# Designs tried in a protein design run: peptides against a protein of PDB entry 3C66. Part 38

Target 1, 189 residues: chain A of PDB entry 3C66
Amino acid sequence: KSWANLFEKNDFFFRYKFYLEITAYTRGSDEQHLKWSGLVESKVRLLVMKLEVLAGIKIAHPFTKPFESSYCCPTEDDYEMIQDKYGSHKTETALNALKLVTDENKEEESIKDAPKAYLSTMYIGLDFNIENKKEKVDIHIPCTEFVNLCRSFNEDYGDHKVFNLALRFVKGYDLPDEVFDENEKRPSK

## One batch from the design tools (peptide; aimed at target 1 D138)

Design b2_p22_7 (made by RFdiffusion4)
Pose (drawn by RFdiffusion4):
Structure b2_p22_7 (pose): chain A 189 residues (1-189), chain P 22 residues (1-22)
Amino acid sequence: as target 1 above (189 residues)
Amino acid sequence: PKPSVSFNFDELMEDLKNIFPE
């Protein structure tokens, strides 16, 4: 074999059938999003601990990098559709109605200056100890406990017209395009 | 203080009570 093989990219987004995504939103400024998403990102490891001790959870595997994007966001209505539509491959297409900030256009006049909404998403891949028969598995409490941990007493993130946090349980085939690079086909049926 | 959550947060969290692993 060769040295190139050792350094082959991991296959995180193909090896699990289930993912928990944690998303921080900011309809505000760059630094408002830096602090906000920074706080949320600092708590994600705690969710891994809370989840992984559970009977039923075989593993809660955090990916090493947040997925980031921002859109020009004129209206409150837009910010809301971004929260509604972002996260699932079935629905993320609706985001094409808004201008996405890219490597090419981040420097353009009508974009550099436009108000923006910012997204920061972390993924926890899940695998399960399948109990007895096909049964429901409830991981609600550790998810809400995680939400309650996303707070600061010296910084108010209470204005939801600005700051928001969301979690999604998404099957592998339904992961957002952003997680698969130019090479990779996405998982199927 | 409590963090802000998305408007459809309750709907999204409902899925976490009804997970069916393959």

Design b2_p22_7_s1 (made by RFdiffusion4, then SolubleMPNN; from b2_p22_7, 12 letters changed)
Fold by OpenDDE base, seed 5:
Structure b2_p22_7_s1 (fold): chain B 189 residues (1-189), chain A 22 residues (1-22)
Amino acid sequence: as target 1 above (189 residues)
Amino acid sequence: MKASLIKNFEKLLSEFKNIIPE
């Protein structure tokens, strides 16, 4: 399929060996999260452009739709745990200790007014040049510029108790379960 | 190799200097 066809889910999460995950976190209101995640999402294309021009990167292809989730997050420690454990199949089972907010339970009294952490995650599929497969690839510059761009956009985003941003380099076999349908098998190593 | 920036630890971006695509 053409490069353009990979903007839909189809085989996107099976196409690449490597992915860059970009997650916007908000411990606050849904309104705060919409503004923060919307900003982050709007800047992803700039990161892609910067990645594509690196000699070691053959392809940087964004998945155009974010993955959304939210958890009941009563403490700062819970918020730290979410940020540490989310984004890897190896560690995501730790999130089972928290209550996932769903359309089915969001109106329950114990959940509706509870403190929440909101997550929006964007994915970039990565393919590397064969000459560089045996060499180190450096993507820290464009990633740093991206984080700085998002954080500096508004003074409110300097509050790390509320707003956070994480980038994770992940292999396809270690992608979170959320990217696969129930009938799909995750890639093997 | 896994590289990540998590939470408010922007210094962890240093891990992205040493990605080995194996």
Scores: peptide ipSAE 0.224, ipTM 0.792, DockQ to the pose 0.322
OpenDDE base, seeds 1, 2, 3, 4: peptide ipSAE 0.204, 0.207, 0.220, 0.181; ipTM 0.739, 0.749, 0.785, 0.744; seeds 3, 4 fail the geometry check

Design b2_p22_7_s2 (made by RFdiffusion4, then SolubleMPNN; from b2_p22_7, 10 letters changed)
Fold by OpenDDE base, seed 1:
Structure b2_p22_7_s2 (fold): chain B 189 residues (1-189), chain A 22 residues (1-22)
Amino acid sequence: as target 1 above (189 residues)
Amino acid sequence: MQASVVKNFEELLEEFKNIIPE
């Protein structure tokens, strides 16, 4: 398969057994989220570069399009719930308890002025070099460096009440529904 | 062996949630 086809949604989310999800969360304004998510997205390339040089990683391939969603988030507990449940097919159904903000409903009185949580998610497909069983793959260092890089960029991004960043290691069959089209069958185990 | 390494990654990545740099 051509490298060019790996940037198409359909091929990308079926190509790898493992994915690293990078989600930027904001409970605040859309402007705050745009700045925060934009920063995180701008640093993903650096993480990819650090992952690719690890002996146990054969390929670290970013999907360049972010996935965007927002929810009415009236409480801090709701915000914690979003961060806990989002990013896995096993748990994402819990988000149905919250009102998803859409273009159709965003002007409704109950939604327009409501506190919101914004989510932007980037994906990295991972292929591991299994043949080199002697080398333990440790992605802890590059991932920690990435989080620290994003969080330290501005003092405001240290406020966990507003800005959050999560990395999740996910198997292809447990990717969120958002990455698949309605006509696509989820990868099997 | 592959499954064990992958599990270790999941455990390690849990530590990355909402890290505040020192």
Scores: peptide ipSAE 0.022, ipTM 0.578, DockQ to the pose 0.051
OpenDDE base, seeds 2, 3, 4, 5: peptide ipSAE 0.022, 0.033, 0.022, 0.024; ipTM 0.593, 0.599, 0.590, 0.551; seeds 2, 3, 5 fail the geometry check

Design b2_p22_7_s3 (made by RFdiffusion4, then SolubleMPNN; from b2_p22_7, 9 letters changed)
Fold by OpenDDE base, seed 4:
Formats: sequence, C-alpha cells, structure tokens
Structure b2_p22_7_s3 (fold): chain B 189 residues (1-189), chain A 22 residues (1-22)
Amino acid sequence: as target 1 above (189 residues)
Amino acid sequence: MKASVVKNFDELLSEFKNIIPE
C-alpha cells in the first residue's frame, strides 16, 4: 500500500484500531497558539521515529494535518475541563457547555473579545506487534521525551496556565467527531 | 483500557506504561 494513501483523511481514521492524539492547548492569543502548536507539530515526526523503534509497535503513522478548534474559555476551570474532556467521543459532549468558536460566530461581540482556548490536535495511527491481547506496551519514555522537548524549547511554554500539551491513547471508535465527515460513520467497537 | 480521566499530563503519561492494545 502506498504511503501516500495513509495520509488521506477517510482512510487514515479507519485504518488503525488505535491512535495517539497529541493536542497543543493555548489559553491566550492566536499568535501564542500559532507558535506553540507550530513547535509541537514540528516535533511530532521525532516522536514517530521514537515510537517506530519500539518492539511493541509495528507501525506509527502520523496524520499530516492538525485539527484546529477553539472555545470561549472564561476561567481556568473551563480550561482544565477542555483538557480533560477533549479527544474522546465519550467525553467530548461535555464541551457543549462551552461556546465553540466558529467562522459563523467569531465576529460576535461576546465571542470576539472573549478569552479563548485554542486546540491543535495531531494524530498518530498505531499498529502493535502483539500476539496476545493481554500484552502490555510501554510508550511512556518516547512520549515523555517528546513532551520535555516541546516544553523546554522556550521558558514560556512552562506556564501551564497558558500552554499545555496532552497525549491521549484512543481507540478508533472513540475518536472525536471532528475527524469524521458528516457523511462518514465512525468505526464500530 | 478504560478511558483514563486525564487530570494532568503526568497522570496521562503514567497510563502509557501499561497500554493494552485490545
């Protein structure tokens, strides 16, 4: 199978049973987020390389494009909630309590000047070298190294009130709705 | 794996020590 086909949206989110989600969060300006998310995105390939060499991982393939979203985020508690609930279909409905910023509403007075949380999410499809379903795989080390690499790049990125980075291991059937088109049915369990 | 409640990044990373790809 051509590597080129692995980067098509429709194929990518149906191809793997497991995904690693990498989300860069920013509660601040769009400019701050652009710099932060851009840095994180630039390092994803390094994480992929580290994952690929693990004995338990057969394939680690990044989706090349980030998913972007933003919410009105008036409080720190809201920001924590976003980080807790985002990235899983099971929990993402909790985000309905917050105002999603869209192209249609971004110019509304109540939204335009409101504090915002910005999210950029990268996906890595994972295939494991596991014969027995009970076998454990440890990806802690490469993930930790990745986070440290990103957060240590600039001192400002150490401010957890503004900049955060989350990695989430998700099954295909529990991917966020954002990765599917309206005409697509999410993978079944 | 149960969807782990990710309270913080450190807790999330701890789960990566025991990924069971079922």
Scores: peptide ipSAE 0.128, ipTM 0.748, DockQ to the pose 0.282
OpenDDE base, seeds 1, 2, 3, 5: peptide ipSAE 0.081, 0.069, 0.066, 0.060; ipTM 0.702, 0.645, 0.716, 0.723; seeds 1, 3 fail the geometry check

Design b2_p22_7_s4 (made by RFdiffusion4, then SolubleMPNN; from b2_p22_7, 10 letters changed)
Fold by OpenDDE base, seed 3:
Structure b2_p22_7_s4 (fold): chain B 189 residues (1-189), chain A 22 residues (1-22)
Amino acid sequence: as target 1 above (189 residues)
Amino acid sequence: MKASVVKNFEKLLEEFKNIIPE
């Protein structure tokens, strides 16, 4: 399929068995998040380029549209919980303990003025050159370089209480529900 | 396999060094 088809949500999340999730977290203002997530998003192409040249990777294709969400996040523990639980279908149900900010509720006084955690998630679909299923692929170098690049861009991004960046290697059957439409069945194992 | 370089740097390195695409 053409590169253009990778931007179609429904096809992208069924095309690959494996995905790399890149999530920018911000516990702060929307403005802070826009700057942080925008930076992270701008660097994803560099990560893709570094992944594509790895011998074990056949294809690394980004889904270029970020997934955006925000939660009321009163405490640092809540923020840690979000970072722990988000990005996997098996764990994301824990997020139901937090108030999701929506267009319908964002103007409520209790939500409007509440501390928030903002999330922007980018996805890279991965196809591997594996002749032997026992072969290991090492992606730590490009991933580490990517995180360092993002974190070092501004000194403020070193504050892990506000800004975080997580990478998750996820199988298609364990993708978060947000990537699928309500009428879509998630990939099977 | 989720990791942040800040909080789980060592874990990230180990997990991402040993990805077995099964």
Scores: peptide ipSAE 0.223, ipTM 0.776, DockQ to the pose 0.364
OpenDDE base, seeds 1, 2, 4, 5: peptide ipSAE 0.212, 0.219, 0.229, 0.149; ipTM 0.728, 0.729, 0.755, 0.739; seeds 4, 5 fail the geometry check

Design b2_p22_8 (made by RFdiffusion4)
Pose (drawn by RFdiffusion4):
Parts: sequence; structure tokens; C-alpha cells
Structure b2_p22_8 (pose): chain A 189 residues (1-189), chain P 22 residues (1-22)
Amino acid sequence: as target 1 above (189 residues)
Amino acid sequence: SEPIVQINPDEENGNFLKKLPF
């Protein structure tokens, strides 16, 4: 074999059938999002611990990099549809109605200056100890405990017209396009 | 076979969770 093989990109978004995504939103400024998403990102490892000790959870595998994006966001209505529609491949298409900030356009006049909404998503890939028959697995408490941990006593993130946090349980075939690069086809049926 | 997963306490088999922040 060769050195090029050792350094082959990992296949995180193909190896699991289930993913938990944690999303920090900011309809505000760049630094408001830096602090906010920074706080949330600092707590994600704790969710891994809380989840992984559970009977039923075989592994809770965090990816190493948050997925970031921002959209020009004039109205409160837009910020809300972003939260609604972002996260699933079935629905993320509706985001095309808003202007996405890219490598090419981040420097443009009508974009550099426009109010923006910011997203920061982390992925925890899940694998399961399948109990007995097809049964429901409840991981709600560790998810809400994680949410309650996303707080600061010296910084108010209470204005939800600005700051928001959301979690999604998303099957592999339904992951957002952003997680697969130019090479990779996405998982199927 | 695949398990049915719930993450939302306010919705049966909820796959979406959101709470107001602090």
C-alpha cells in the first residue's frame, strides 16, 4: 500500500445510520454567535458522556468539527423558517429562498453589510444495543440536561429573537448536504 | 431492524427538540 492510503479522509457520515445534531443559532452579530456557539460547543462532550453511559447506547461518537453557515436574514419570519427547515435533507431546500454566505460572495457589498443569521452544528453519531424486539429508545432526559447546561450567569442568552439552540435525531440518508463533500454521493434508501 | 428513538419529552417519538435558552 501507500502513504496516501493512511491519510484517506474518514467516512463519519456514512458509517452510522443515526446522528444527533446540536445546532446553535444567532440572529445577531458575528461576536454574539462566537460566544453563543462557543458555549454550546463547550458542552457537547458532556452530552456524549451522559448518552454513552446509557443501556441502549452502544456509542455516541462526536465529529471533530462544527458545521457553520450563515444567511442574510431580514425578517423574524426568516430566522424562524431557518430553524424549522435547517437540519434535514427533506427540508433544507427551503433555505434556497435566502441568500447563503459563501466563499465567493462574503466580500460583496449587499452581503458583507446585510444582517445575518448564523448556524453552528455538531454531530454525534449514534449506534444502538438493540434490546429485545423493536422497541422505543428514550434519550430525552440527557438531551434536556444538556440544554440546561448551555447557560452563562454572566451572559444573557435569553433573547430568543437573537439566540436559539436545537437538537435533531436524523437518519443517515437524511443528513444535510453540507456534511458530504464534492466527491461523495449521499447514502440511499 | 431499527429502534424507535425519542429525544423530545413533549412529543411521542419526537426527533426534534428545542427549548428556550438562558

Design b2_p22_8_s1 (made by RFdiffusion4, then SolubleMPNN; from b2_p22_8, 12 letters changed)
Fold by OpenDDE base, seed 2:
Structure b2_p22_8_s1 (fold): chain B 189 residues (1-189), chain A 22 residues (1-22)
Amino acid sequence: as target 1 above (189 residues)
Amino acid sequence: MEPIINIDPNKENGTRLRKPTS
């Protein structure tokens, strides 16, 4: 398949055994989230470049489009829960306790003015040179550098009550449901 | 809590790098 085909959703989330999820979280306004997520997204290419040069990484391939979601988030505990549970099929069902904001419900009085958590998630497909080896790849450094780069861009992004950034290493079979279409079968273990 | 992403492809558990909320 051409490199171009790897940017298609249907192929991308089946192509790799491993993914790095990069999620920008905002508990605030849509405008705040747009700025924050836009910044994070703009830096993903730099992370990819840093990952690609690691000896243990054969391929680091970004999916080009973010996944967007938002939830009614009345409390800080809800915001922590979102950040804890999101990004894994194993845990994402906990998010059902929160009201997902949709185009259909966003104008409802109970939702319109409610505190919200916004999520933008970027995915990087990973292929490792150490497959079937007991070797570990440490991606801590490039990931930390990425987080620091994003967080240091504006002082406001230091407010963890509003702005958060998480990187999650996830296996293909544990990707969130959002990455699959209704007609797609989740990858097996 | 320092975000540690140690990828062990043989481990079942994903690694999350999260900047601690101070």
Scores: peptide ipSAE 0.039, ipTM 0.670, DockQ to the pose 0.244
OpenDDE base, seeds 1, 3, 4, 5: peptide ipSAE 0.039, 0.045, 0.047, 0.039; ipTM 0.693, 0.693, 0.748, 0.695; seeds 1, 3, 4, 5 fail the geometry check

Design b2_p22_8_s2 (made by RFdiffusion4, then SolubleMPNN; from b2_p22_8, 11 letters changed)
Fold by OpenDDE base, seed 3:
Structure b2_p22_8_s2 (fold): chain B 189 residues (1-189), chain A 22 residues (1-22)
Amino acid sequence: as target 1 above (189 residues)
Amino acid sequence: MEPIIGINPEEENGTRLSYPTS
């Protein structure tokens, strides 16, 4: 199967049992988010390389396209809630309390001038080389190095009120709805 | 949240991995 077929969206989110989600958050301007998310995205390949060499990881395969979303985010508590709830089907329904910014509503006066949280999410499909179901894989080192690499690029990215970066481990059945097309059925448990 | 050093893939789901930034 050609490497090109691996980048077809159609089966990526059904191919793996496990996924690592990398989300860049920005509570600020679109310009700030573009710079931050662009930086994070540019470093994902380095994380993949570091994950691939771990003894407990058989495959680490990035999905090449980021998922983009933005919410009206009037408070810091809302921003914390987004970071807590986003990235899992189990918890993402809590985001319905916030106004999702869409192409249809972005020009509404109440939305246009509102504080926003921007999200860019990258996915890595994972296959583990674990003999015992109780075994743990230490991904702390490569993930910490990745976060530090992104955060240290510019001193402004140290402001956690504006810029955040989260990694989430998710099983295929608990992937966010955004990764599936309307006609696709979520993987079963 | 305490940084999760080791992930058990079979047990973990939806777990946010927080890493201290130096």
Scores: peptide ipSAE 0.414, ipTM 0.838, DockQ to the pose 0.238
OpenDDE base, seeds 1, 2, 4, 5: peptide ipSAE 0.378, 0.410, 0.388, 0.397; ipTM 0.831, 0.838, 0.835, 0.833; seed 4 fails the geometry check

Design b2_p22_8_s3 (made by RFdiffusion4, then SolubleMPNN; from b2_p22_8, 12 letters changed)
Fold by OpenDDE base, seed 1:
Structure b2_p22_8_s3 (fold): chain B 189 residues (1-189), chain A 22 residues (1-22)
Amino acid sequence: as target 1 above (189 residues)
Amino acid sequence: MEPIINIDPNKENGTRLRRKPS
């Protein structure tokens, strides 16, 4: 059975204590975002393979579905704010200052032609083989290689004003609200 | 800033890797 078929959404975000979030950001067109996020998503399996071979990692399990969102993003400062605040329950409330684009509002005159930031987020659940709490697992190398791989694929992806890629290590209790259903209780510390 | 993804599982703050434009 492929790992993709093993986990329903509900179990995945409760199964691990730790997650790696991979977010592709685009401030531009939906077409630009589709190409960028599609590239990033296509490379996640390579990152998983590199994580799995690390001695301190017992399991690196990707969630196969991306989480998609978009915001009205009139300024570069707004775009930086999105990147800083997104991906953590502790900070995501700051995004409430921005207009979330939805199927219900996307045709409104104030939203339709507005500059937008698009977000696509992939999740990897991590289980560590740490016998002693003193052992540090360094995932910097495989993560950096992944970012370099994605950014070097096309010269246009070097433009940080348009395209961004962030990797965030988070604990299960600090996952964004988007990963839980309305009836689900967030994991405790 | 070198993105130090030193995952200290004992640290409360998640480590974020951001490639700043050089």
Scores: peptide ipSAE 0.045, ipTM 0.713, DockQ to the pose 0.242
OpenDDE base, seeds 2, 3, 4, 5: peptide ipSAE 0.039, 0.036, 0.045, 0.041; ipTM 0.698, 0.684, 0.721, 0.705; seeds 3, 4, 5 fail the geometry check

Design b2_p22_8_s4 (made by RFdiffusion4, then SolubleMPNN; from b2_p22_8, 13 letters changed)
Fold by OpenDDE base, seed 3:
Structure b2_p22_8_s4 (fold): chain B 189 residues (1-189), chain A 22 residues (1-22)
Amino acid sequence: as target 1 above (189 residues)
Amino acid sequence: MEPIIGIDPNKENGTRLRRPTQ
């Protein structure tokens, strides 16, 4: 299959056993999020390049389309919860306590002017070249460099009350439901 | 949150990097 076929949603999230999730969070305006997420997204290719050169990584393949979501986020605690619970099937059910903003409800008076947390998530499929069960691949360095690169781009992005960036290593069976279509079964463990 | 320090593909690595480790 050509690399182009890996950008088909359904094939991508079944192809790899491991994924790196890159989520840009914004508790603020849509404009703030657009700038922040756009920056993060623009730098993902640099992270991929850094991952690809690691001896333990055979493939680092980015999914080119971000996943977008937003929640009514009235408190800082809610924002922390979103950041803690998002990105794993095991924990994402906690987000049901928050109001998801949808095209259907976005114009409701209670939602339109409510504080919101915006999420943009990029995925990198990972294939490891680990011959020995004892070998560990450390992706901490490239991930940290990536976070620093994004956060240092603008002074405003240092405000953790507004802007956040998380990288999560997730197994295919624990991917969020958003990556699968309604008729798709998540990968088995 | 524990920094992503060494991925063992054979273990449940719920490793999440939120902040650069100072």
Scores: peptide ipSAE 0.046, ipTM 0.743, DockQ to the pose 0.252
OpenDDE base, seeds 1, 2, 4, 5: peptide ipSAE 0.046, 0.042, 0.045, 0.036; ipTM 0.743, 0.726, 0.740, 0.708; seeds 1, 4 fail the geometry check

## One batch from the design tools (peptide; aimed at target 1 F18 V137 T144 A166)

Design b2_p23_1 (made by RFdiffusion4)
Pose (drawn by RFdiffusion4):
Structure b2_p23_1 (pose): chain A 189 residues (1-189), chain P 23 residues (1-23)
Amino acid sequence: as target 1 above (189 residues)
Amino acid sequence: LTQDSFVLDLYDPNHAPFYQAEL
């Protein structure tokens, strides 16, 4: 074999059938999002610990990099549809109605100056100890405990017209396009 | 806000709860 093989990109978004995504939203400034998503990101490892000790959870595998994007966001209505529609491949298409900030356009006049909404998503891939028959698996408490941990006593993130946090359980074929690069086809049926 | 419980059905292809937090 060769050195090029050792350094082959990992296949995180193909190896699991289930993912938990944690999303920090900011309809505000760049630094408001830096602090906010920074806080949330700092707690994600704790969710891994809380999840992984559970009977039923075989592994809770965090990816090493948050997925980041922002959209021009004029109205409160837009910020809300972003939260609603972002996270699933079935629905993320609706985001095309808003202008996405890219490598090419981040420097343009009508974009550099426009109010923006910011997204920061982390992925925890899940695998399961499948109990007995096909049964429900409840991981709600560790998820809400994680939410309650996303707080600061010296910084108010209470204005939801500005700051928001969301979690999704998303099957592998339904992951957002952003996680697969130009090479990779997405998982199927 | 949408605050679905994380009661998962691993065998339902359409099952996908969504939880939005109050801060």

Design b2_p23_1_s1 (made by RFdiffusion4, then SolubleMPNN; from b2_p23_1, 7 letters changed)
Fold by OpenDDE base, seed 1:
Formats: structure tokens, C-alpha cells, sequence
Structure b2_p23_1_s1 (fold): chain B 189 residues (1-189), chain A 23 residues (1-23)
């Protein structure tokens, strides 16, 4: 299968058993989020390169497009809830308690003037070459280096009230609903 | 119990690694 087929959404989220989710969070302006998420996205390729050289990783392939969402986020507790619940099918239903910002509702006065949390999520599909079922792959080092690289770029990114970054290791059956089209069935366990 | 969800909040307030990614 050509590299071109890797960029088709159609099979990427079915191709791997494991994914690394990289989510940039911003509770602030859209401009702040654009800068933060753009930085994070720009560094994903470096993370991929570091993952590919780890023993036991056969393939690390980034999905080319970020998934973007925004929520009305009036409180810090709401922002913590978003960060806790987002990125897993098991927990994402909790986000239904928040108002999702859409192109249809963004001009409503109650939404326009509300504090917002912005999310941009990148996905890396992972294939492991584990010869022995007892072998563990430690992705801590490259993930740590990636987070440090993003956070150290600007002092403003040290403000966890505004800027957050989460890396989440998920199984294909626990990917968020956003990665699947309405006609697609979630991968089985 | 295999922790099914690994959220790498890699740093606590002290920049210490909170979670080891065990696969």
C-alpha cells in the first residue's frame, strides 16, 4: 500500500492497534491557541523520529491532519474536566455537559463572549514488533523530550492555566468518536 | 490491573515524571 493511502482517513484509525494522541489545550484566545497548537504540531515529526528508533517500535506514523474542537469553558474546573475526559471513548461523553462551539453557534452572544478551551489533537499510529509478550516498550523518554521541547519554546507556555499538553496512549477501540465517520464502525476489542 | 488509559501528564508541579509509559 502506497504512502498516499496512509493519509486517507479511511483506514488510518483501523490500521493500528495502538495510537499516541497528542493534544494541545488552550484556555484563552484563538490566537493563543493557533500559536500553541501550531508549535506542538510542528514538533510531532521529531517525536515520530524518536519513536521509530525505539526498540520494539516497528512503525510510528502520524496522521497528517489535526482534529480541532472548542468548548465554552467558564471555569478552571471545566478546563480540568476537558483535559481529564477528552481523548478516550470511555470518558468523552462527559464533555456533553459543556457547550461545543460550532460554526452554527459561535455568533450566539452567550458563546461569543464566553471563555473558551481550544483543543488540537494529533494522532500517531503505532505498530510494535515485540518478539516476546513480556517485552515492554518505554516511550517515556521521547514523550518527555517532546513535551519539554514544546514547553520550553516560550515562557508563556509554562502557564498551565492557559496552555496544556497531553500525550495519551490509547487502543484503537478506545479512540474518540471524532476520528470515525458516521458510517464507520469502531474497531472491536 | 493493566492501566487501560495512559495519560502522559509527564510532569508534576516539580517537573518530575508522573507516569512511566509501560506498554
Amino acid sequence: as target 1 above (189 residues)
Amino acid sequence: MKKDKFVLDLYDENHEPVYQAEL
Scores: peptide ipSAE 0.027, ipTM 0.540, DockQ to the pose 0.067
OpenDDE base, seeds 2, 3, 4, 5: peptide ipSAE 0.027, 0.205, 0.029, 0.025; ipTM 0.570, 0.735, 0.646, 0.608; seeds 3, 4, 5 fail the geometry check

Design b2_p23_1_s2 (made by RFdiffusion4, then SolubleMPNN; from b2_p23_1, 7 letters changed)
Fold by OpenDDE base, seed 4:
Structure b2_p23_1_s2 (fold): chain B 189 residues (1-189), chain A 23 residues (1-23)
Amino acid sequence: as target 1 above (189 residues)
Amino acid sequence: MIQDPFVLDLYDPNWSPVYQATL
């Protein structure tokens, strides 16, 4: 990664107080996930465009690269837990109960053939028009349209047992650890 | 009140709604 890419990454997660996380989940094959996540990722720009035109949103900037992770996911309950807990620093520690698949462990017999949940997460940094002291911004329409667009693209993507899509609004200080380098300090409240 | 996960409360430090497309 060029220094510029590292700097852009590191700065991105410090630039905004608010982020929208878009996570594509797949409990299935890596091939299934590649197709699903690739679709979702391809549509993020459309979501950004729709967010940008909202009066309450000053800036909606996507981070260009997804964050990829996968967990051993033997049960549907585990899959639900992943979806519930992932994407927030406050809750991500619950994922420690699951085995994270890494380059170091992926070839282990207990992991290689295990059912997996794959996650691809896109981030949108949000800046709001504070001038109107709008305590609340409604992003329901853009988000719903985005989800519907992704889910309706292929009939298979309607299977919630396999394919899921979550949008999470997160404060900068509550971003998952994965977005920070080891030497970076989490943004303060 | 089911908090609409897409109505962002910018001042609630605990507001971290997750919208799972359970359509």
Scores: peptide ipSAE 0.252, ipTM 0.779, DockQ to the pose 0.624
OpenDDE base, seeds 1, 2, 3, 5: peptide ipSAE 0.236, 0.238, 0.246, 0.252; ipTM 0.762, 0.758, 0.777, 0.783

Design b2_p23_1_s3 (made by RFdiffusion4, then SolubleMPNN; from b2_p23_1, 10 letters changed)
Fold by OpenDDE base, seed 3:
Structure b2_p23_1_s3 (fold): chain B 189 residues (1-189), chain A 23 residues (1-23)
Amino acid sequence: as target 1 above (189 residues)
Amino acid sequence: MKQDPFVLDLFDDNDEPVFQATL
């Protein structure tokens, strides 16, 4: 990573107690994923704006770059498993049962032509107005509007066998390992 | 009753993911 990239990551994944993860999934081609994830990413700012106006939300801060990964995904069950297990430190170890695609292995015969699931994840750090005794914040409307906006862009994005969109609310100590550098210690409770 | 996944409980000390929805 260039020196410029070190300054951009900053302490974002240590600043907030809570994060909203937005993951675009594609079981198909890299080209399909590029279009789908690019669309989702382009709409995240609209979701942020809708979250910021909620009385319980003090700050909604998007991280600037997506996290990208891909897995060999031979079955629909594997694709469902990825969507269930990804996005939490507690559950992400289940993904070790699948072959992660890397720059080192992508040209191997067993990987090159294999069906793949592609993932692109955006993070929003959240701070809440706790002082007003609102122990609960309802984000249903902003999230549903966001998903509908993404899926309505093209009729093909209605195919849940290929294109999926997940929103996950996590605590900072349960963020996936991908957000931390090798020298960074995971936040404690 | 399964708590509405979109209703964020900020004080839930449970270690479970507070919200997950595939939509």
Scores: peptide ipSAE 0.369, ipTM 0.832, DockQ to the pose 0.435
OpenDDE base, seeds 1, 2, 4, 5: peptide ipSAE 0.354, 0.348, 0.344, 0.347; ipTM 0.815, 0.812, 0.808, 0.812

Design b2_p23_1_s4 (made by RFdiffusion4, then SolubleMPNN; from b2_p23_1, 8 letters changed)
Fold by OpenDDE base, seed 3:
Structure b2_p23_1_s4 (fold): chain B 189 residues (1-189), chain A 23 residues (1-23)
Amino acid sequence: as target 1 above (189 residues)
Amino acid sequence: MVQDKFVLDLYDPNDSPVFQAKL
């Protein structure tokens, strides 16, 4: 199948059993988030390259587009909750306690000037060399190097109250609802 | 909690480990 057909959303989230989610978080301005998320996105290819050379990884394939969301985030505790609960179908329902910012509500007085957390999430589909009975694959080195690379780009990105970066390993059946269209059925276990 | 190791378990149905580098 040509690479061109792989860039169509339609099969990406059904093709792999395993995914690595990379989420850039910003509790601040949209401009701050645009710079931070853009930087993180620009470095994902370097992470992919480092993952591909690991003996346990057969394929690391990035999805081409980030998923964007934002929430009203009045407290630091809310920001920690977002970082804890986002990225898994099992836990994402906890985010319903927060006000999701949408195109329909963004101009409402209670939302427009409210503190916000912005999220940009990149996905990497993973296939593993399972034949060698390696049930476990250690990816801490390339992930640490990736985070350090992003955080070291600007001194401001060291402020964890504003800028955060998380990597989550997720199985296909536990992907967030955002990756599926309304007519798509979630993969079964 | 930043895990010291980011180890993927392919067969644990409950494991969705998060690596948050507090660097």
Scores: peptide ipSAE 0.438, ipTM 0.863, DockQ to the pose 0.756
OpenDDE base, seeds 1, 2, 4, 5: peptide ipSAE 0.430, 0.437, 0.420, 0.429; ipTM 0.862, 0.864, 0.860, 0.862

